# Peptides against a protein of PDB entry 4LZF, part 30

Target 1, 155 residues: chain A of PDB entry 4LZF
Amino acid sequence: GGRLVVFPNGTRKELSADGQTVKVMFFNGDVKHTMPDQRVIYYYAEAQTTHITYPDGMEVLQFPNNQTEKHFPDGRKEITFPDQTVKTLHPDGREESVLTDGTIIQLNPDGSKVIQFNTGQREIHTADFKRREYPDGTVKTVYSDGRQETQYPTG

## One batch from the design tools (peptide)

Design b1_p22_2_s3 (made by RFdiffusion4, then SolubleMPNN; from b1_p22_2, 6 letters changed)
Fold by OpenDDE base, seed 1:
Structure b1_p22_2_s3 (fold): chain B 155 residues (1-155), chain A 22 residues (1-22)
Amino acid sequence: as target 1 above (155 residues)
Amino acid sequence: APEARPVTDELSTPTPQPTYDL
């Protein structure tokens, strides 16, 4: 059968009969589950946070405010905010936010920003200009010096 | 005996939510 170990500090360790599942209930209320698939589920009682670690190095954090974070082995992070906005942090420093309306906001390592609106419009921000691209092919550029340019689609 | 993990050392903090104005 299963085995229960009770430590002097009040921590309890439950081992399944097959030894493949381990549950540690810490004296502070934290709980650690080691599963047969070698994933570890750690619950922080005070923070009400769940931290799952996978054998491949994947990590998942679930916060009490309904935020979820995925930490990928390659260093990428995916954050789902309480409002269901999803932000991806790439190892190269690029950031991407996907809003619930389908708008995509990209921050590039060079400091440029690209907004892809759900209307099909695109806005590019650089140190030198802001550019709006329209679905019809019209492009409006406002340069940092105040110069403006409009490029019309060739028929 | 196994001890509880320090909360602060093993957790990411919630990141600020990005601002967006249309």
Scores: peptide ipSAE 0.031, ipTM 0.624, DockQ to the pose 0.720
Fold by OpenDDE base, seed 3:
Structure b1_p22_2_s3 (fold): chain B 155 residues (1-155), chain A 22 residues (1-22)
Amino acid sequence: as target 1 above (155 residues)
Amino acid sequence: APEARPVTDELSTPTPQPTYDL
């Protein structure tokens, strides 16, 4: 059978019968689970936050506002906001937000911005211009010097 | 006895959600 150890300070440690699962219930209300796959699930009672650590170095934070943050071993972060928008932060400084309507917003390390609208239109913002690309192949560019250019589809 | 972990700012404060300019 399993084992229960009760410490003088009120902390309790439960060991499964197979010895593969360990649950520690701390006197402050924190809970630590060590799972058979060696992931560690730690619940912080004061913050009401769950922190999961994996053997490969991945970490997952689950906040009481329903936000989830994943920290990947390669340095990438993926944030799922309460509204289900997903933001990815890449190690090179690139950021991508996927909105619930399918719109994708990309911020590049050079300061440029790309919006892929759910309508199929695409907008590119650089230091030199703003450009709108339409599904029919039309491209409209407004340059920083005030020039405007329309490129019509070939056909 | 096992020791509880300290609470850090990272655990207490989720990353703020920015506004989206379209």
Scores: peptide ipSAE 0.429, ipTM 0.897, DockQ to the pose 0.906
Fold by OpenDDE base, seed 5:
Structure b1_p22_2_s3 (fold): chain B 155 residues (1-155), chain A 22 residues (1-22)
Amino acid sequence: as target 1 above (155 residues)
Amino acid sequence: APEARPVTDELSTPTPQPTYDL
């Protein structure tokens, strides 16, 4: 059978009969599960936060405000905000946000910004220009000097 | 012989904080 250990401080440790699962219930209400697959599930009682660590170094955080975060071993972070926007932070400094309406916003390490609208239009922002690309192939560019250029799909 | 005293377990990680959207 399983084993229960009760510590003087009120912490309890439950061991499965096979020894593959360990549950620690801390005196403060926190809980730690070590699973057969070697993932560790922390529950922080006061913060109502769940933190899962995987043996490959991946981490998953679930916050009481309905935010979820994935921390990848390569340093990438994927955040699902309470409004269901998904933001990815890349190790190279690139950031990508996917809005619930399907709009994608990319911030590049060079400071450029790309917006892919749900309409199929794309807008590119650089130090030198702002460019709008339309689904029909029309491209409108406004340069930093105020010059404007329109390229039409028919030439 | 009495079983060895169990070692108390402690949380080794701080409580994580949510990343803010700026």
Scores: peptide ipSAE 0.099, ipTM 0.682, DockQ to the pose 0.080
Fold by OpenDDE base, seed 4:
Structure b1_p22_2_s3 (fold): chain B 155 residues (1-155), chain A 22 residues (1-22)
Amino acid sequence: as target 1 above (155 residues)
Amino acid sequence: APEARPVTDELSTPTPQPTYDL
């Protein structure tokens, strides 16, 4: 069978019979699982947050509000919000949000924004203009000085 | 005895969800 160690402070350590799983139940209510695949699952009782660390450097935070945050070894972060919107923060400073309706919002390091609508329309926001691209090839641009330009498809 | 980890701000506060300007 497994082994249970009980410490004077109330912390308990349970080892599986095969020795591959270790469970520590801390006196403060925290729980640490070391799994056979070497991932460490740590539950913080005060925050009610679960922190999973993987051998490759991947980290996963699971919050009590049903939000999940993944921290990739390359510095990328992926946040799944409670409404299931997914936001990715790239190491280059680019941010991408994927909405549940399929809309994609990109924020670029230069401050520009690109929206790919679920309708197939695309909108580009820069300091100088807003541009709407339509599936038929029509492009409408509104410049910061108030000028408007429409380019019609060449079909 | 094994020591519990300290709670950090990252563990206590999930990243706020931004508003979407469409």
Scores: peptide ipSAE 0.431, ipTM 0.897, DockQ to the pose 0.900

Design b1_p22_2_s4 (made by RFdiffusion4, then SolubleMPNN; from b1_p22_2, 8 letters changed)
Fold by OpenDDE base, seed 3:
Formats: C-alpha cells, sequence, structure tokens
Structure b1_p22_2_s4 (fold): chain B 155 residues (1-155), chain A 22 residues (1-22)
C-alpha cells in the first residue's frame, strides 16, 4: 500500500502505493504535491496562493483574488487580471494588453504605443506624433509641433 | 497589479518516524 511518514515537527508525508505521487503537509499548513508528470504543486496556506512548477520551466501562479500568472521558460509572462484583462510581458520589454471588449494596447520598448480599437480604428503614439487610422483609409496625424495632417483614401 | 510570491516555508525534514504502511 501507500506509506504515511510522520515527522517530529508535525510534517506529514504521504506516498502513493506506486510511488508516483508524493504529498507533503507541512507543519505551517503548506502543502506540496509531486505528481507523476513531475509537476510540483505548492500551496502557501497563509497567502492562499498556488504555485505550479513544470519540468520544462513553466510556472503558474494562482492568487486568491483570481489573478493568474504564467511564467514561460523564455522569460515571457502572461497575467490574467481579475477583470479578465490579459497582459503579456515580452522579454524584449514589449507589453500587450487585451481588454475584454477586444481592444489591444501595445507598448513598445521605444516608448511608442499602439491601440487597436474594437471599432477597427487604430491609434499610434510616438515621441513625434499621434496618428489615428480609420477603417475607410483616412489617416489623421497631430505632430508634437502642433501641425496637423489629414490623408484621405485615394479612390 | 502583479502580486509577489510569498517566501517559501522551511522545507528541512528532521529524522522521519514511520507510522504504518497503508
Amino acid sequence: as target 1 above (155 residues)
Amino acid sequence: APEALPVTAEHSIPTPQPVYDL
């Protein structure tokens, strides 16, 4: 059968009969599961937080406020906020936020910003200008020096 | 805002005392 080991400090270790699953219940209420697939599930009792570590280096954090974070082996992070906004942090410093209405906000490493609205309009912010692109092909640019340009679609 | 991971508790295991085989 399985084995139960009790330690003098109150920590308990349960071994499955096949030895593929290990559960450690720490004296502080933390719980560590080692699964047959070699993932480690750690529960922090005080913080009510679950941390899953995968053998490929993927990590998943589950917070009590329903925030979830995925930490990819390449250094990318994906954060799902309680409001279901998904923010991706790229290793190059690029950030992308996808809102629940389908709006996409991109922050580039150079400080430029691109907003793709759910209406099909796009707005580009740089140090030199703000530009609005419309689905009909109209483009409006406001430069930092106060100049304004409107480009109409050539029919 | 991102939350910080809490500090992992002490995982040192003193000499175990087996209770029974299941």
Scores: peptide ipSAE 0.035, ipTM 0.639, DockQ to the pose 0.039
Fold by OpenDDE base, seed 4:
Structure b1_p22_2_s4 (fold): chain B 155 residues (1-155), chain A 22 residues (1-22)
Amino acid sequence: as target 1 above (155 residues)
Amino acid sequence: APEALPVTAEHSIPTPQPVYDL
C-alpha cells in the first residue's frame, strides 16, 4: 500500500505503493506532485496557479484566469490568453500573435510589424511606411511623410 | 532516517504575462 507521512507542521506526504508518485500537501494548501515521468506539478493554493516542470526544462503555467504559458527549453514562450489568442515570444525578440479569427500579428526585432488578416490582406508597418497588400495584388503604401502610392496588379 | 520537512518556498510563484488587449 501507499505510505502517508504527516509532519508536525501539518504538511502531508503521500508515497505511492511503487514509490514512483510522490504527493506533498503543504500546510499552506500548496500541492506538489512528482510523477513517474519526472514531471513536477506544483499547485500554488493562494495564487490558484499550477506550475508543471518537465525533465527537459519545459515549463507550463496554468493561471486561474485560464491563461496558459509554455516556457520552452530554447527560451521560446507560448502564451494562450483567456480569449484563446496565442502569443509566441521567440528568443530573437520576434513576437507572433494568432487571434481567434485567424489574424496573425508579427512584431519583428527591428520594430516592424506585419499583420496577416483573415481576409488574405497583409499590412506591413515600418518606421518609414505602412503598406497594405490586397489578395488581388494591389499594394497601397502610406509613407511617414504623408505620401501615398498605390500599385495596381498589371492585368 | 527522519524525512526532512518539506518547505513551501521551493518555488517562487511566476508572474503571468499581461493579458493581451485588442
Scores: peptide ipSAE 0.031, ipTM 0.605, DockQ to the pose 0.213
Fold by OpenDDE base, seed 2:
Structure b1_p22_2_s4 (fold): chain B 155 residues (1-155), chain A 22 residues (1-22)
Amino acid sequence: as target 1 above (155 residues)
Amino acid sequence: APEALPVTAEHSIPTPQPVYDL
């Protein structure tokens, strides 16, 4: 059978009959599960946050507002916001957000921004200009000096 | 000796990243 150990401080440790699952219920309400697959699930009672650590170094955070974060061993982070927007933060400083409408927003380390709209339009932001590309091949550029250019598709 | 329960190692609860204002 499983084993239950009750500590003087109120912490409880449950061991499964096979010894493969360990549950620690801390006196502060925190809960730690060690699973057969060697993942560790830690629940912070005060913050209502779950932290999962995997043997490969992956970490998953689950917040009470329904935000989920994946922290990859390579330093990449993937954040799923409560609205289901997914933001990827790359180790090089590049950020990519995928909106629920299919819009993709890329932030580059140089400060440039690219928006791929769900309509097939693309907008490029640099220090020098904003450029809007349309599905018909029209390109509108507004430069930082206020100059504007429109390139029409060659008929 | 009671096995020193791992004191809740101060797992600093990571602060959630701010919601990106679109």
Scores: peptide ipSAE 0.033, ipTM 0.612, DockQ to the pose 0.241
Fold by OpenDDE base, seed 1:
Structure b1_p22_2_s4 (fold): chain B 155 residues (1-155), chain A 22 residues (1-22)
Amino acid sequence: as target 1 above (155 residues)
Amino acid sequence: APEALPVTAEHSIPTPQPVYDL
């Protein structure tokens, strides 16, 4: 059978019969589970947040608003927002957001932004211009000085 | 040996990343 330890402060520790699962229930309502696979599941009662740490250095955060974050050992983060948008933060400072409609938004470390629309149109934002590329090969550029240029596909 | 009293101060509560206003 499992073992229960009750501490004077009200904290409780449950040990499975095999000793592979440990559950600590803290006096404040927090819960820590150590699993047979060595993952640690910590539940913050006040914040209603779950934090899972894996032996490889992966971390998973689950927030009460249905946001989920994955923190990869390489420093990459993947955030799934409540609206199911997925944002990836790369260690190089690049950010990518994938919207539910398939639109991809890339923020680059140089401050440039690229939007790949689900329509096949692409928009590029730089310090010098905004450029819209169309599937037909038309390209419209608006420069920071207000100048506009349209390039048509060569027939 | 008596088990040490576990305390809640193991780590700070992480904060959610803000939604990026696109």
Scores: peptide ipSAE 0.033, ipTM 0.607, DockQ to the pose 0.227

## One batch from the design tools (peptide)

Design b1_p23_1 (made by RFdiffusion4)
Fold by OpenDDE base, seed 2:
Structure b1_p23_1 (fold): chain B 155 residues (1-155), chain A 23 residues (1-23)
Amino acid sequence: as target 1 above (155 residues)
Amino acid sequence: LAAEEAALEADLAAHHAKLATFL
């Protein structure tokens, strides 16, 4: 059978019969599971937050509001918000948000912004202009000096 | 047993220190 150890401070440690699964119930209510696949699942009782650590260095945070954050070994972060928007933060400073309607918003390290609408339109924001690209090939640009330009599709 | 208890207390503290970096 398994083994249960109860420490004087109130912490409890339970081992499976094969010794491959360990459950620690800390005196403060926190719970730690060590799994056979070397995954560690830590539950913070007061914060009601789950922290999963993988052997490759991946970390996953699950918050009580249903927000989930994945922290990749390369420094990339992926946040799934309660509304199911997914935001990716890249190590180079680029950010990408995918909205539930399929719209993609990219924030680039140079300060430029690209919005790919679910309609097939694309909007590009730079220091010099805002540009709207339409599925028919029309491109409208509004420059920071107030100048406007429209390029019509050729056919 | 005492050494294991201390190690578990240290592990708890380490996890809470890590959590603080995420919040």
Scores: peptide ipSAE 0.488, ipTM 0.918, DockQ to the pose 0.953
Fold by OpenDDE base, seed 5:
Structure b1_p23_1 (fold): chain B 155 residues (1-155), chain A 23 residues (1-23)
Amino acid sequence: as target 1 above (155 residues)
Amino acid sequence: LAAEEAALEADLAAHHAKLATFL
């Protein structure tokens, strides 16, 4: 069978019979599982937070408020908020939010913003204009100088 | 045993240091 070690400080370490799984129960209530695939599942007792680390450098945090954060080895972060909005932060500075209604909001490094509505409409915001693209192919642009332009779809 | 106990305490501390970077 497995084995249990109990340390004087109250920390306990359990090893599986095959030696591939290690469970540490720390004196403060934290729990660390080292799995056969070398992922580490750490539970912070006071914070009620689960922290998973993978051998490739991937990290996942699950918070008690139902927020989840994924930290990818490439520096990308993906945050699932309690309301189930998913925000992705890219290493290049681009940010994307996917709302529960399917709307996608993109913030680009150049300061432009793109909203893809769940209706199929898209709105592009730049320093020079706001543009609305409609599913039928109509495009309406309002330029910073107040000029407006409508491009109609070709039938 | 004492060395392993100290290593486990250090591991706990290291995890809490990491957690602080996320909170």
Scores: peptide ipSAE 0.484, ipTM 0.918, DockQ to the pose 0.950
Fold by OpenDDE base, seed 1:
Structure b1_p23_1 (fold): chain B 155 residues (1-155), chain A 23 residues (1-23)
Amino acid sequence: as target 1 above (155 residues)
Amino acid sequence: LAAEEAALEADLAAHHAKLATFL
């Protein structure tokens, strides 16, 4: 069988029979599981938040509102919002949001923004212009000076 | 036992400090 240690402060430590799983139940209600695969699963009782750490350095936070945050070893972060939008923050400063309808919003380090709509249209925002690209090849550009141009598909 | 208890208290504190960086 396993073993249980009860500390004077009320913290409890439970070891599995094989010794591969450790469960700590802290006096404040927090719970820490150390798994055979060396994952650490920490539950914050007051915040009702689960925090998983992996041996490779990946971390996962699960919040009570159904938001999930993943921190990858390469510095990338991925946030799944309660509405199931997924936002990825890249180490280079690029941010990408994938909406549930398939729309992709990209914020680039240079300040430009690209929206890839689920309809196949694409909108590009720069300091100099806003451009809409259509699936038929039509491109409409509104420049910062107010000028507008339309390029029609050839053929 | 006392040393282990102190280590566990420190671990709890460390986790809470870490959580604060995410919130």
Scores: peptide ipSAE 0.489, ipTM 0.919, DockQ to the pose 0.952
Fold by OpenDDE base, seed 3:
Structure b1_p23_1 (fold): chain B 155 residues (1-155), chain A 23 residues (1-23)
Amino acid sequence: as target 1 above (155 residues)
Amino acid sequence: LAAEEAALEADLAAHHAKLATFL
């Protein structure tokens, strides 16, 4: 059988019969599970937030508004918003958002922006121009000096 | 037992310190 220890401060510690799972129920309502795979699941009662830590250093936070944040060992962060938009923040400063309609928005460290529309069109924003690329190969560029250029597909 | 109780209280405090870095 398992073991239950009740401490004078009201904290309770439950060990599974095999000793592989430990559950601590803290006096403040927090709960900590240590699992056989060595992941730790901590529930913050007041914040209603779940925090999972993995042996490889990955961390996952689940907030009461259904937002989820993953912190990867390489420094990358992935945020799933309540609307199911997924935003990835890279260690190099790149940010990528994937919208539910399949549109991808990329912000680059140099300040440029790239939008890959779900229609197959792509828009590139730099300090020097805005460029729209069409699936047929047409490219329209508006330069910062006011020039406009259309490049037609070959064929 | 008293030492284990103190260790568990310290673990709780450490988790709350960690949470504060995410909120």
Scores: peptide ipSAE 0.485, ipTM 0.918, DockQ to the pose 0.951

Design b1_p23_1_s1 (made by RFdiffusion4, then SolubleMPNN; from b1_p23_1, 17 letters changed)
Fold by OpenDDE base, seed 2:
Structure b1_p23_1_s1 (fold): chain B 155 residues (1-155), chain A 23 residues (1-23)
Amino acid sequence: as target 1 above (155 residues)
Amino acid sequence: MEEEQKKLLEEQKALKEKLKKYL
């Protein structure tokens, strides 16, 4: 069967019968699970936060406010906010937010911003202009110098 | 047992320090 070790400080270590799962219950309420797949699940009692580490370098954090963060081995970070917006931070500095309505907001390393609205409209922000693209092919551009240009669809 | 308890305590401390960068 399983084994239970109780330490003098109140920490407990539980071994599964097969020896593949180890549960450590710390005296302060923290819990550490080592799983057969070599993932480690740590619960921080004070922060009420779960931290999972995988052998490939993946890390997952689950916060008490329902925010989840995934840290990928390639350096990418994915944050699921409580409102279910998903923000991805790429190693190159690019950021992408996907809203629950399907709107996508991209922030580029050069400072440009692209919003893909769920309506099919697209807005592009650069140092030189703000541009709105419409599903019918109309494009409206406001340049940094105040000039405005409207390009109408052909047909 | 004492050595293992010490090891677990040090591990707990290390994990708490690791978490600080995410909070």
Scores: peptide ipSAE 0.236, ipTM 0.839, DockQ to the pose 0.942
Fold by OpenDDE base, seed 3:
Structure b1_p23_1_s1 (fold): chain B 155 residues (1-155), chain A 23 residues (1-23)
Amino acid sequence: as target 1 above (155 residues)
Amino acid sequence: MEEEQKKLLEEQKALKEKLKKYL
């Protein structure tokens, strides 16, 4: 069977029978759980925050407000906000947000912005123009100098 | 047992410091 060690300060250490799972319950309510797959789960009682670390360098944070953050080994971060919006921060500076209505917003390092609407329309913002692409193939462009151009699917 | 308890206490302190990077 497993074994339980209770220390004088109230900290407890529990070992599974196979020795592959180790659970340390600290006297203050913090918990460290080492799993057979070598992931480590930390629970911080005061902050009510869970922090999971994986052998490949992945980290997952779960906050008491229901926000979740994933930190990837390549430097990418994925944040799931309490409202269920998902924001991805790329190492190159690009940011992508997926809204609950299906809209996708991309911010590019060059300052351009792309919005993919749930209707199938796409809007592109640059320093030189704002362009709207429609599902039927129509493209409308408003240039920074005030010119407007419409391109139709057939010509 | 005292040495092991001390080691666990030091580990707990290190974990708290690690968490501060994310809060």
Scores: peptide ipSAE 0.229, ipTM 0.839, DockQ to the pose 0.859
Fold by OpenDDE base, seed 4:
Structure b1_p23_1_s1 (fold): chain B 155 residues (1-155), chain A 23 residues (1-23)
Amino acid sequence: as target 1 above (155 residues)
Amino acid sequence: MEEEQKKLLEEQKALKEKLKKYL
């Protein structure tokens, strides 16, 4: 059988029979679960936030507003916003947002921005131009100096 | 038991401090 320890301050500790699962229920309502896979699930009662830590260094935060943040061991951060937009921050400074409609917005370390629309169109923003690429191969560029250029598909 | 209780309290405190950097 399992074991229950009740501390004088009201904190409770439950151990599974195999000892692989530990549940600590703190006097303030916080809860800590240590799982057989060595992940630790901590619920912060006041903040209503769940924090999961994995043995490989991954961390997951679940906030009361339905935002979820994943911190990967490789340094990536993935934020799922309440609207289900997913933003990935890469260690190299690249950011990628995937909208619910399938649109992908990429912010590159060089300051350029790329939008891949769900229509198949792609827009590239640089310091020097905005470029729209169409599925048929047409490319329209508006340069910062006001010049416009259209490149028609080849073939 | 008292020592373990104290340890758990310290852990809880540390975890709360850790959480602050995410909020």
Scores: peptide ipSAE 0.234, ipTM 0.839, DockQ to the pose 0.932
Fold by OpenDDE base, seed 5:
Structure b1_p23_1_s1 (fold): chain B 155 residues (1-155), chain A 23 residues (1-23)
Amino acid sequence: as target 1 above (155 residues)
Amino acid sequence: MEEEQKKLLEEQKALKEKLKKYL
């Protein structure tokens, strides 16, 4: 069978019969679960935060405000906000946000920004211009020098 | 028992320090 150890400080340690699962309940309310798949689930009582670590280096944080963060082994970070917006931070500095309405916002390392609206319109911001692309093929560009250009669809 | 308790306390401290970089 399993076993329970109770330490003088009030910390408790439970071991499964097979020894593959270990649960430590710290005196302060923190809980550490070591699972057979070698993932570790730690609950921080004061912060009310769950922290899962995987053998491959993946980490998952669940915050009390319902925000979830995934930290991938390659350095990518994915944040699911309480409103269910998903933001991905790439190791190269690129950031991508997917809004609940389907809008996608991309921030590029060079400082450019691309917004793909749920309407099918696309907006591109660079050092040289701001451009709006419309579903009908119309493209409006405002250049940094103040020049404006409209390209009309030909089809 | 005493050594194990000490180890667990040290582990708890290390885990808290690890979390600080994400809060």
Scores: peptide ipSAE 0.226, ipTM 0.835, DockQ to the pose 0.930

